# Peptides against a protein of PDB entry 2AZE: the designs that were tried, part 183

Target 1, 148 residues: chain A of PDB entry 2AZE
Amino acid sequence: AQECQNLEVERQRRLERIKQKQSQLQELILQQIAFKNLVQRNRHAEQQASRPPPPNSVIHLPFIIVNTSKKTVIDCSISNDKFEYLFNFDNTFEIHDDIEVLKRMGMACGLESGSCSAEDLKMARSLVPKALEPYVTEMAQGTVGGVF
Target 2, 101 residues: chain B of PDB entry 2AZE
Amino acid sequence: GRLEGLTQDLRQLQESEQQLDHLMNICTTQLRLLSEDTDSQRLAYVTCQDLRSIADPAEQMVMVIKAPPETQLQAVDSSENFQISLKSKQGPIDVFLCPEE

## One batch from the design tools (peptide; made by RFdiffusion4, then SolubleMPNN)

Design b1_p26_2_s4 (from b1_p26_2, 8 letters changed)
Fold by OpenDDE base, seed 4:
Structure b1_p26_2_s4 (fold): chain B 148 residues (1-148), chain C 101 residues (1-101), chain A 26 residues (1-26)
Amino acid sequence: as target 1 above (148 residues)
Amino acid sequence: as target 2 above (101 residues)
Amino acid sequence: MSNLNITYTDKNGNTTKITSLPLTLS
């Protein structure tokens, strides 16, 4: 019936919206875990060292990184006010945002790839509010995205 | 029947979406709290050692870009040209080099 | 060592070559 057709359309609409929200939520969770884990790591490190690192030895978030072969020739033009930068490379380069860097550092505990060890999962769970723990577990198991 | 089944599905999906919205709100709140916490922001940094773990400066040149919000980034990575363009609206852009060990 | 050529343009539009980026990590 027409009513069923309408509901089918609505069903599909909601499913797609839910899928999008799931992806967004997962990213938010990863960001939260990564940030908190980074802060925790650094706090502990500073406590052990009994001092903060030298100011020019660290980069605070947010940032991006650009890397290329050391053999790559880079021409960089900088405006007078440093508002504009232009980099020209003679070979390929890579760009990574800070979150990606944190993930590669293991700050997201491997949750981003669903490859958490038991210890990684424990850490990940400890860095989120209680309400998010079940979802973290689902992410680790790769079961997110199933039919609710 | 089909109608009853679909109706039930929609109710379940609505409940699921509401749960997602709730969880997202929690996440957003947590991230906001992190951004508002001075101590957390002070400790939200990476080191050269961290960067080396991502790209070894022995083989790769690593630059770190600190740009204000609303900075435009244009990147072209093709056989024809390799280019990065940065244009800030709110302040100067800082670029750092990660030295070799 | 990196093959990095940096050109800075001053407020008058004059360009100069510099050998280092504005900031370098330690």
Scores: peptide ipSAE 0.287, ipTM 0.884, DockQ to the pose 0.030
Fold by OpenDDE base, seed 2:
Structure b1_p26_2_s4 (fold): chain B 148 residues (1-148), chain C 101 residues (1-101), chain A 26 residues (1-26)
Amino acid sequence: as target 1 above (148 residues)
Amino acid sequence: as target 2 above (101 residues)
Amino acid sequence: MSNLNITYTDKNGNTTKITSLPLTLS
C-alpha cells in the first residue's frame, strides 16, 4: 500500500515534468520555424530589391522590445561603459521578446495558436526536420500530449 | 494488480520522456546550426515596419534592447513609478529607438 | 529566445523569475 502510494507520487512527478518538456519542445519548434521563415523572407526580399537593406534600417536578433505611450516620461541613466542602464517610467509599459515579434509577424505560420491553413501547415512542416513533422501536425490540430 | 499497473505506467512514461528528449535534442541542434550559420545570422533581422505588429511607433515609443548573453533585466513595479534595470556582465548594452520614430 | 535573465518585482516586493514574455507593468 505504501509502495503504491510512493509510485503514484512518482508517476505524478513524471507526468508534470513531461508536461513541462512538451511546452518547451513546442516553443523550440516555433522558434525554429519562425527563424527559418524569417531568413527565407528576408533572403527573398533582398533578391527582389537586388541589394540588402540599409544597415540602420534593420534590427538583428536577438533583441527585446520595450514599448510605452509616447506621452510616458522616461528617465534614463547609463553607465559610462554602457554596462548598466536604469529606466524610470511614469506610466505603464510592456516588454516583448523577439520571438513574440516573429509570431505576430506570422513567421510561425499561425502554429502558435493552432490556426494554420493548409498552406501554413505545409510551410511549417517544410521548415523542420522530418522527425519533428508529426509533432508539428499535432500542434496544428491541438492534439499534443494525447499519447501521455 | 495496482502495483503492476503503476510499475508499467512508470516504464511507459520513461520511454515517452526519452522520446521527448530526443525530439528536443533535434530542435536544439537545429537552432545551434542556425546560430552558427553566418548567412542565416545576416538575414535574421526585422525592420521597424515589422515592429508595428507589436506597437505602432506613431502612437507608441518602441525601445529596442540588444544585450550580451546573461544580461540581467530587473523590472520593478513600485507605487510611484515603474523601473527597468539592465546589468551586463560581458559587454556593453545597446539601446535605441526605431529610426522612423 | 532572449539572452536576458529577467526578474519581476511586484508592488508587494515579491520577486519572480520571468520565463515568458510579454510582461506588462501598469
Scores: peptide ipSAE 0.492, ipTM 0.898, DockQ to the pose 0.942
Fold by OpenDDE base, seed 5:
Structure b1_p26_2_s4 (fold): chain B 148 residues (1-148), chain C 101 residues (1-101), chain A 26 residues (1-26)
Amino acid sequence: as target 1 above (148 residues)
Amino acid sequence: as target 2 above (101 residues)
Amino acid sequence: MSNLNITYTDKNGNTTKITSLPLTLS
């Protein structure tokens, strides 16, 4: 009885670990797709324009964005060497990662929300190694973890 | 019986986890390759137009933070207001606003 | 992925490491 109980605990531990790894894998896949898709987009755009964009007109990864209402009062203190910043907001603000920006731009092909058209899924699959294609398909179908 | 069933489950879970680990290694490798590829990194950018599509500067102020590795960002919910503290150890931090135009 | 190590301190003074964004303070 105690042996079975111990194995049950171990089973649950492993299931939770697998669940965590699944989440991590999904995020890694989304990042890969988003990054590659972004690079592809920009490469095509630069080819069309026959030149790179002006250096100060683009924001290279990595970056973080903070957004708030234009009505929000922001106080900023900056050290002389710019090693330290302090911002005070009198209202709600949001912090977003560059990857989230890419997702909202559609760079992850809607895979992040399971909202993939046939074209989106085709693109997503094309941006990952062959070994990951089945998992991308599962993500799109919402069937990830079905074998566990 | 129950013991045998549990043992079988654990074996199956082990195999599943090994598969996950393999896939994760592939993904991690691909991401590293992207980070090491000069051309890819040159092309890894968004435009102000992209940011405007996410948070319209007509309604929202959008601040961009470019910081060296291992920079600390501390968000604090105080009784007075909300705060962001940035502290870098490796160099200056660049903060700028996304223009509305 | 960002180069930032993000922490959040709530109104009660509890500090946690943020591993996923977005983070909203309201």
Scores: peptide ipSAE 0.484, ipTM 0.900, DockQ to the pose 0.908
Fold by OpenDDE base, seed 1:
Order: structure tokens, then sequence, then C-alpha cells
Structure b1_p26_2_s4 (fold): chain B 148 residues (1-148), chain C 101 residues (1-101), chain A 26 residues (1-26)
């Protein structure tokens, strides 16, 4: 029946939207965990050192990094007001986000890759509001969406 | 029947989506709180040593880009070389290498 | 999170918005 067909189309639309939101939520959770864990790490480090690091020795978020071989020839032109940059590379380069850096630093507790030990999971849970803890557990188990 | 089954499925999906929306709202609220906390923002930093997890400075050059919001980065793959174009409308762009390099 | 709006133009001249990193040009 046409009515059933319409509902099936709507069902598929909702399923796709839910899938997208699940992905977005997981990324948001990872970001939250990574940020809070980074802040916690740095706070502890500064307390142990009894002083903050020199201003020019740290990179505050947000940022992007570009990496390439030291042998890569890079030509750069900059506007007088530094509003515009143009870089030319003669070889392969990579662009990375600050969040990716945090993940690779382990700030997301390995939750992003499913490599989450019991201690990692404990840390991850401690860095989110109570309402998000069940979802963090599901992420660690790789069972997100199982209730759907 | 088929219609009743589909209707029930849609109701369940609606409930699931509402739950997701709620969780996302909680999460975005937490992120906003972090952005509004000056102490947290002061401590939201990495070091050049941390960047070794991405690329070893002994073998790789690591360029850091700090730019105002909505700055455009265009990466272009040409037949001759590769390009990055940066264009800001809200202020100067800061590009630098890690001092440890 | 980054403040940047990132686009990539491939060898064929096709431009796409980059919503996830890393991006490698080779």
Amino acid sequence: as target 1 above (148 residues)
Amino acid sequence: as target 2 above (101 residues)
Amino acid sequence: MSNLNITYTDKNGNTTKITSLPLTLS
C-alpha cells in the first residue's frame, strides 16, 4: 500500500539521520574527554613543577598542523598584514587537526579506537556527565546502536 | 499488521532520536562550559613534545597554524606541486615552527 | 576544534569541503 511505502521511506530517512547523529555524538564525547583530560594533565604537570610553562613553549587550542619531510622544499609568500599566506610544496604533506593530535596523545583514553583498558574506561567515564556514562560504556564495547 | 508494525517502529525511532538529541545537548553544553572557563582554556595546550606523536621532528618539519575563526584553508593538488592557501578576514594568521626544531 | 574552513582541490580541479582530517596530498 502507498501508506506503508511512505512510512517505509520515512523509516529509512530517520534511520539515516539517527546514524549521523550517533556519529556526531561519539565525536563530541571524544572531544569532551580529550579536552578535559588534556586540561587535567596540564594542571597536574604545572602543580608538580610549581610553575606554568614558558608562553612560547606551548600551543593553545585551536590549531592545525602541517607536517612534511624536512627535505621538502617549501616556498611561502605572506601578505603585509599577515591575512594571507601561500605555501608551495614540492612533495607530500599532511594536515592534522588539534583533536586528532589529542587522540594520538591518548587524551581520549583509546576510546576512539576501541582500545580501552579498564583504567582507560574508568578515566573516560570520570570525564563526562553521569548521563553520558552509559554511552561511553557502549562506545568502549563497540555496541553503540544495538538498542535500535 | 504491516502498517501497525511500521507505525510502532517509527515511534521507537522517534524516542531513540530524542534520546540522542538530549545526550548531544548535554555534550555540547559541557563543551561550551569548557570554552567559557578561563582556567580550562589557559590549560588547553600541547607542547612540541606532544606533537612527536604525530610526526617526529627529527625527520619531519611540523608547521603550526593558528588563525582567527572562519579562516579559509585551501589545499590544492596541481600537476607540478602542492599548495596551501590561507585567507583570513578577522585578523592576522600566525604560522610557526616548533621552537625545538 | 579548528577555526578553519578547509577545502581540497584535486588534480582534476574538483573541490570538496574537508570535514575530517588528516588530509594527505601526495
Scores: peptide ipSAE 0.496, ipTM 0.899, DockQ to the pose 0.935

Design b1_p26_3_s2 (from b1_p26_3, 18 letters changed)
Fold by OpenDDE base, seed 3:
Structure b1_p26_3_s2 (fold): chain B 148 residues (1-148), chain C 101 residues (1-101), chain A 26 residues (1-26)
Amino acid sequence: as target 1 above (148 residues)
Amino acid sequence: as target 2 above (101 residues)
Amino acid sequence: SIVSQKVFTIRVEGGLAVLPSHLVLE
């Protein structure tokens, strides 16, 4: 009766919360993989070059990317202390955070789309603690979503 | 019965959520370790070539924004208004343009 | 509101972006 109804409401509440946490966990895993992969890539590159890149040739995380057509005109107002910026565009633009950039670079090994080669999956697994490896495998297989 | 079934479901869901919390804690710990590692932070960068791979400056203008934490970003992208507003309270905002070459 | 500000326009002309030098990533 009423007791069962109350429990059903609670059940749905918990299911929704679990679903949200699953999404959050997946994002955290992707971030971890992307960061570690980026660091590994750059470490290797610097070792091969036997020197770090020029300081002004790289952008350290965190950052935000804004891109728009080369034809777009941008009017920019900037305060003297550089605390405030105002950009006016005459056409559409895109905004991407650094994590999205890393994903598009392939730093998350395609795991974000479930489009991992065997080698990608191997790399992804190597960049997470053992406890997370099963979840990485599930993400790659597209089997995440169930209750465990 | 129905009541017993629901009660059992709730217990199982609680255990599942606890497992998720545990895994999330592992992840956040790893991320914190990365953030605290000086060498990792030194190596946490992208190049202009990387940026070109996502938006080719031959066709797209690529602007990079580095802002202090808690900087407010307001964006309007509509048929009539295209605007980005940045307001920092903790320090200066740096903006960079990725060259085509 | 911005009290003291510098105003400029970012445009791409001849394949090059017209922008203050301090905003150019090298």
Scores: peptide ipSAE 0.019, ipTM 0.853, DockQ to the pose 0.033
Fold by OpenDDE base, seed 5:
Structure b1_p26_3_s2 (fold): chain B 148 residues (1-148), chain C 101 residues (1-101), chain A 26 residues (1-26)
Amino acid sequence: as target 1 above (148 residues)
Amino acid sequence: as target 2 above (101 residues)
Amino acid sequence: SIVSQKVFTIRVEGGLAVLPSHLVLE
């Protein structure tokens, strides 16, 4: 009798672990797609321009973005070695990492929200190894984890 | 029976997890390869125009922070305090402002 | 961060700081 209960506990544990791994995999896939898509975009743009953009006109990964109203007053304290920064705002702010920026740029092809067009899905599939294509399809359809 | 059913479930879950692990290994390997590819890293950038699409500098101040790995970012966003603390252990932090023009 | 090492660890925590200067950008 206790055996069944133990197995049920283990079953739930495994299910939760799988769920976590699924989430991690999805994020990794999105990152891969977004990154490759970004690189592809920029490569094409530079080829057309016959030159790379000016160094100070672009921001290389990794980075984070902080944005706030232009009316927000910001005070900053910086250590002498620039190892520490302290920002104080008089109003709310937003923080976005580079991944989120890429997603908002559409670099993840809308896969992050399951809103892929046929073209988006085609692009997404083309940016991952073949072994990951089925999972990309499942993500687009919202059927990830359906086997579990 | 109940025991047989549970045992079968566990077997299926084991197989599923193994598949997930395999896929994750593929994905992480790809990401590592991308990080090691010089050309890819050279092309891994966004423009100010891209950032404007995220937060229009006409309305928002957009600050870009570049910091070494493992930099800690602590944020407080409450009615009383709006603060960001950055602490790097590996080197200096750079902060840039995205211009409106 | 996407393909490189994890760059930032974001935490929502309390803290006190006196910030006597305006933002310095480079």
Scores: peptide ipSAE 0.020, ipTM 0.853, DockQ to the pose 0.054
Fold by OpenDDE base, seed 1:
Structure b1_p26_3_s2 (fold): chain B 148 residues (1-148), chain C 101 residues (1-101), chain A 26 residues (1-26)
Amino acid sequence: as target 1 above (148 residues)
Amino acid sequence: as target 2 above (101 residues)
Amino acid sequence: SIVSQKVFTIRVEGGLAVLPSHLVLE
């Protein structure tokens, strides 16, 4: 009885760990797809333009985005060496990391929300190694959750 | 029996976790390869047009923060206090605004 | 805390946000 109880505790521990790893893997896959898709898009765009964009017109990863109403008043204090910043807003703001920006740009092909067309899924599959394709398919179908 | 069933379940879960670990290793390897590819890193950028698609500067002010690793960001967003504090230890922080036009 | 600092304000004027030029992406 005690042995079975110990094994049941271990079983639950492993199930939770697997659940956590599933979430981590999904996020890693989305990041990979988003990054590769972004690079592919920009490569194609630069080829079409036959030149790279001006240096001050692009933002390289990594970055953080802060947005607020254009009516929001912002007071900013910056140290001389630019090591410290302090922003005070008179209204609410939003913060987004670069991965979230890429997702909202559609760089993850809608895989993050299960909104993949057949073409989106094809693109997503093409941007991962063969071994990850089945998992991408499962993500698109929303069927991730079982054991392998 | 019950013990045999639990033992079998644990073996199956172990196999499943090993499969996940394998897939995660493949994925992290791909991400590392991307980080090591100079051309990919050069092309890993967004534009102001991209940012407008997320939050239109006609209605929203869009601020971009570029900071060295280990930079601390503290944010307070409450009815009484709206504040962002940045502190870097490894170099200067760059902040940019996306123009409306 | 900030020992030496530069202070500026971003606000709307005439319905448009007035932005510090040194922070604007080109």
Scores: peptide ipSAE 0.019, ipTM 0.852, DockQ to the pose 0.031
Fold by OpenDDE base, seed 2:
Structure b1_p26_3_s2 (fold): chain B 148 residues (1-148), chain C 101 residues (1-101), chain A 26 residues (1-26)
Amino acid sequence: as target 1 above (148 residues)
Amino acid sequence: as target 2 above (101 residues)
Amino acid sequence: SIVSQKVFTIRVEGGLAVLPSHLVLE
């Protein structure tokens, strides 16, 4: 009947929405772990040092990284108010956001790829509230969404 | 029948989504707490050494972009065009380089 | 031709100081 058709459409809509939310939640968890782990690392490093690093030697989040060969020619045009930039390259380039950088640094404990050692998983769990620990475990095992 | 099955599915999906929403609220709350903590923000940084682990400045030029919230970044990487465009509506954009050493 | 295009939106900065442009990190 028409009612069944309507409910089937609604079912698909909800399933798709849940899938999107799962992806968002996973990313948020990775960000939380990465940020907390980064902060802990830096706190420990500064405690062991005689002084904090020079201000211009560090990059605070958020940021974007662009890298290309040192041989790449880059033409940059900037608006007077610096609100607009245009970079033209004569060769390929790469872009990485800060979260990706943190992941590659290992700050997310390999959870992003489900490649966690026992120690990595322990660290990851310790950096989230208890309510999120089961989800972290599922991410590490690659079994997220198994309840559906 | 079919109607009963669909109705039950929707109820179960509703419960599942509510659980997800709850977890997301917890997570966003934690991130907000981090953003509001002055000491955490002070320590939320990477070094040139960290960046070298991603792209070695000996071989790659590493450019850092810091821009206001909601700045648009458009990147094109094709055989005919290699381009990055940045457009901010809230303030100036800053670009700086990571040294080789 | 091979085309790779991506669009990013920079997140909220959170009131952190921004380094001046055209500088080399120390």
Scores: peptide ipSAE 0.024, ipTM 0.854, DockQ to the pose 0.221

Design b1_p26_3_s3 (from b1_p26_3, 14 letters changed)
Fold by OpenDDE base, seed 3:
Structure b1_p26_3_s3 (fold): chain B 148 residues (1-148), chain C 101 residues (1-101), chain A 26 residues (1-26)
Amino acid sequence: as target 1 above (148 residues)
Amino acid sequence: as target 2 above (101 residues)
Amino acid sequence: SIVSSYTFTIKVRGGLAVIPSHLVLS
């Protein structure tokens, strides 16, 4: 009886760990798709323009975005060596990781929200190794979450 | 019996986790390859137009932060306090703005 | 009342281009 109880606890622990890894894998897949898609987009754009964009017109990864209303007053304190910043806002703000920005740009093909068209899904599949294609399909269908 | 069933479940869960680990390793490898590819890194950028699609600079102030690895960002968003603190130990932090036009 | 409070550690995902602070992108 006690042995069974111990195994039940272990079972639950493993299930939770698997669930966490599933989430991590999905995020990794989304990152891969987003990065590759971004690179492809930019490569194509530069080829069409026959030149790279102006240096000060682009933001290379990694980065973080902070946005707030234009009416928001921001006080910024910067250390002399620029190692420390302090921003004080008089209203709410939002922070976005670069990956989140890419997702909102559609670079993850809508896979992150299940809003994946047939074309988007095709693109997503093309941007991952073959071994990951079934998982991408499951993500698009919303069928991920089970134990395999 | 119950014991046999649980034992079998644990074995199956172990196999499932191993499969997940394998897939994660594949993903990690691909991301590392991208990281190590100079051309890919050169092309890993967004434009001001991209940022406008996320937050319209006409309505929102869009600030970009580029900081060294392991930089700590602390954010407080409450009714009385709205603050972002950045602390880097590996180099200077750069902050710039996306223009409206 | 706190709506949200969190810390974020910036992870490197590739080459980091240093852009001078207080620049306005063109």
Scores: peptide ipSAE 0.023, ipTM 0.854, DockQ to the pose 0.253
Fold by OpenDDE base, seed 1:
Structure b1_p26_3_s3 (fold): chain B 148 residues (1-148), chain C 101 residues (1-101), chain A 26 residues (1-26)
Amino acid sequence: as target 1 above (148 residues)
Amino acid sequence: as target 2 above (101 residues)
Amino acid sequence: SIVSSYTFTIKVRGGLAVIPSHLVLS
């Protein structure tokens, strides 16, 4: 009886750990797809233009985005060496990291929300190693974890 | 019996976790390779047009922050206080605005 | 705490430029 109780505790621990790893893997897959898709898009665009974009027209990763109403007043204080910044807003703001921006741009092919067309899924699969394709398919179908 | 069932469950969960670990290793390897590829680094960028698709500068102000690794970001968003604090230890912080159309 | 040496309105002083940076994937 005690042995069974111990195994039940271990079972629950492993289930929780697997759940955490599933979430981490999904995020890693989305990041990989988003990054590769972004690079592919830009490569294709530069090839068509036969030149890179102007230096002051692009933002390289990594970055953070802050957005707020156009009417929001922002006061900024900066240290001499630009090591420290303080922004004061008179209204609410939003902060987004670069990965979230890429997702909203559609770089993850809608896989993050389960909104994948057949074409989106094909693109997503093409941007990961073959071993990851089945998991991408499961993510698109919402059937991740079916073996548990 | 119950013991045999639990033992079998644990074996199955172990196999599942091993599969996950394998897939995660593949993913992390791909991401590392991507980060080490000079051409990929050069092409890993967004444009003002991309940022406008997230938040239109006609309605929203879009600010971009580029900072060295390990920069601290603290944000307060309450009814009485709206503040962002940045502190870098490895170099200067750059702040940009996405221009209006 | 912040040691302020310059204060401005971000909407007025903002701009866009390509800044060399490392690629961090996380």
Scores: peptide ipSAE 0.022, ipTM 0.858, DockQ to the pose 0.043; fails the geometry check
Fold by OpenDDE base, seed 4:
Structure b1_p26_3_s3 (fold): chain B 148 residues (1-148), chain C 101 residues (1-101), chain A 26 residues (1-26)
Amino acid sequence: as target 1 above (148 residues)
Amino acid sequence: as target 2 above (101 residues)
Amino acid sequence: SIVSSYTFTIKVRGGLAVIPSHLVLS
């Protein structure tokens, strides 16, 4: 029936939208956890050192990472106002987001891959509002979206 | 029947989406709070040692790019061209190098 | 052959501030 067909179309539309929002939410949660965990780590480290690190020894978020072989020749053109950059490499390079750096540092507690120990999961849960804790648990278990 | 089943599904999906929207709002709010907290911003940093998780400066040159929001980045990685183009509209772009040491 | 080609726009996540910096060897 036409009515059922219309509802089926809407169902598919909603499912896709939900899937997209799930992905977005997961990323937001990972960002929140990673940022808070990073801040806590650094706060603790500075307390232990009794001083902050030298300003030119740290990179504040946000940033982008580019890496290439030390053998790679890089030509860089910069506009006078530094608004435009052009990098030419003679070999391959890699680009990484700051979030990827944080994830590889373990700041997301392995939640990004569902590889959380009990301790990691506890940490992750502690870094989000109570309302987000169930979703963090689902992420850790890999059960997000299982009801669909 | 089929109609009843679909109707029920849609209601469940609506509830799920509303929950997601709510959770997303909570999460974005938390991120905004972080952005508004001066101490958090001060402490939101990594070191060159941290960057070793991405690439070892002993073998790789590690370059950090800090650019204003809405900066456009275009990258080409092919046998014929290896290029990164950055174009900012809101301010200067800064670059850092992590030493091998 | 093209190994990768991508374009993206840097955005502030949750309104996090971009901290100005200078070209520095860190």
Scores: peptide ipSAE 0.029, ipTM 0.858, DockQ to the pose 0.265
Fold by OpenDDE base, seed 5:
Structure b1_p26_3_s3 (fold): chain B 148 residues (1-148), chain C 101 residues (1-101), chain A 26 residues (1-26)
Amino acid sequence: as target 1 above (148 residues)
Amino acid sequence: as target 2 above (101 residues)
Amino acid sequence: SIVSSYTFTIKVRGGLAVIPSHLVLS
């Protein structure tokens, strides 16, 4: 019946919305874990060194990374007020978000790929509020996507 | 019947979405709190050594861009053009190069 | 980015000229 068809459409709509939100939540969780883990790492490192690193030796978030071969020729035009930059490369380049950097550093504990050791998972769980721990577990197991 | 089944599914999905929304609110709140925490801000940094996880400065040029919020980055990466355009509306853009170790 | 509550949006566009040496991290 038409009513059933309408409900089926709505069902699919809701499923898709949930899927999108799940993806968003997973990313948010990864960001939270990565960020907290980074902060924790640096705090410990500074405590061990008994001083913070030199200001110009570190890059504070947020940032983006652009990398290319050392052989790549780069031309850069900068406006007088430095509000505009124009880079021209003679070869391919890569752009990375700071979050991606953190992930590749292992700050997300391998949760992003579902490749968590027991220790990684323990760390990941410790870096989120209790309410999010079950979801972290599901992410590690690769079982996210179910209806809960 | 079929109608009852669909109705039940929708009810379950509604409950699931509500739980999901709740979790998202918790997570976003945590992120905002972290963003507002001075100590966290101070400690939220990476080093050039960390950046090697992306690309080794010995082999590749690694450029760091720090731009204010709402900065637009436009990139063209094609066989004919390899370009990046940055436009800020709220302040100057800072660009740094990671030195070769 | 987490700490800024914003993310960079990547689009398609072009531009010109060299990066100064004083931009090197220390």
Scores: peptide ipSAE 0.036, ipTM 0.852, DockQ to the pose 0.054; fails the geometry check

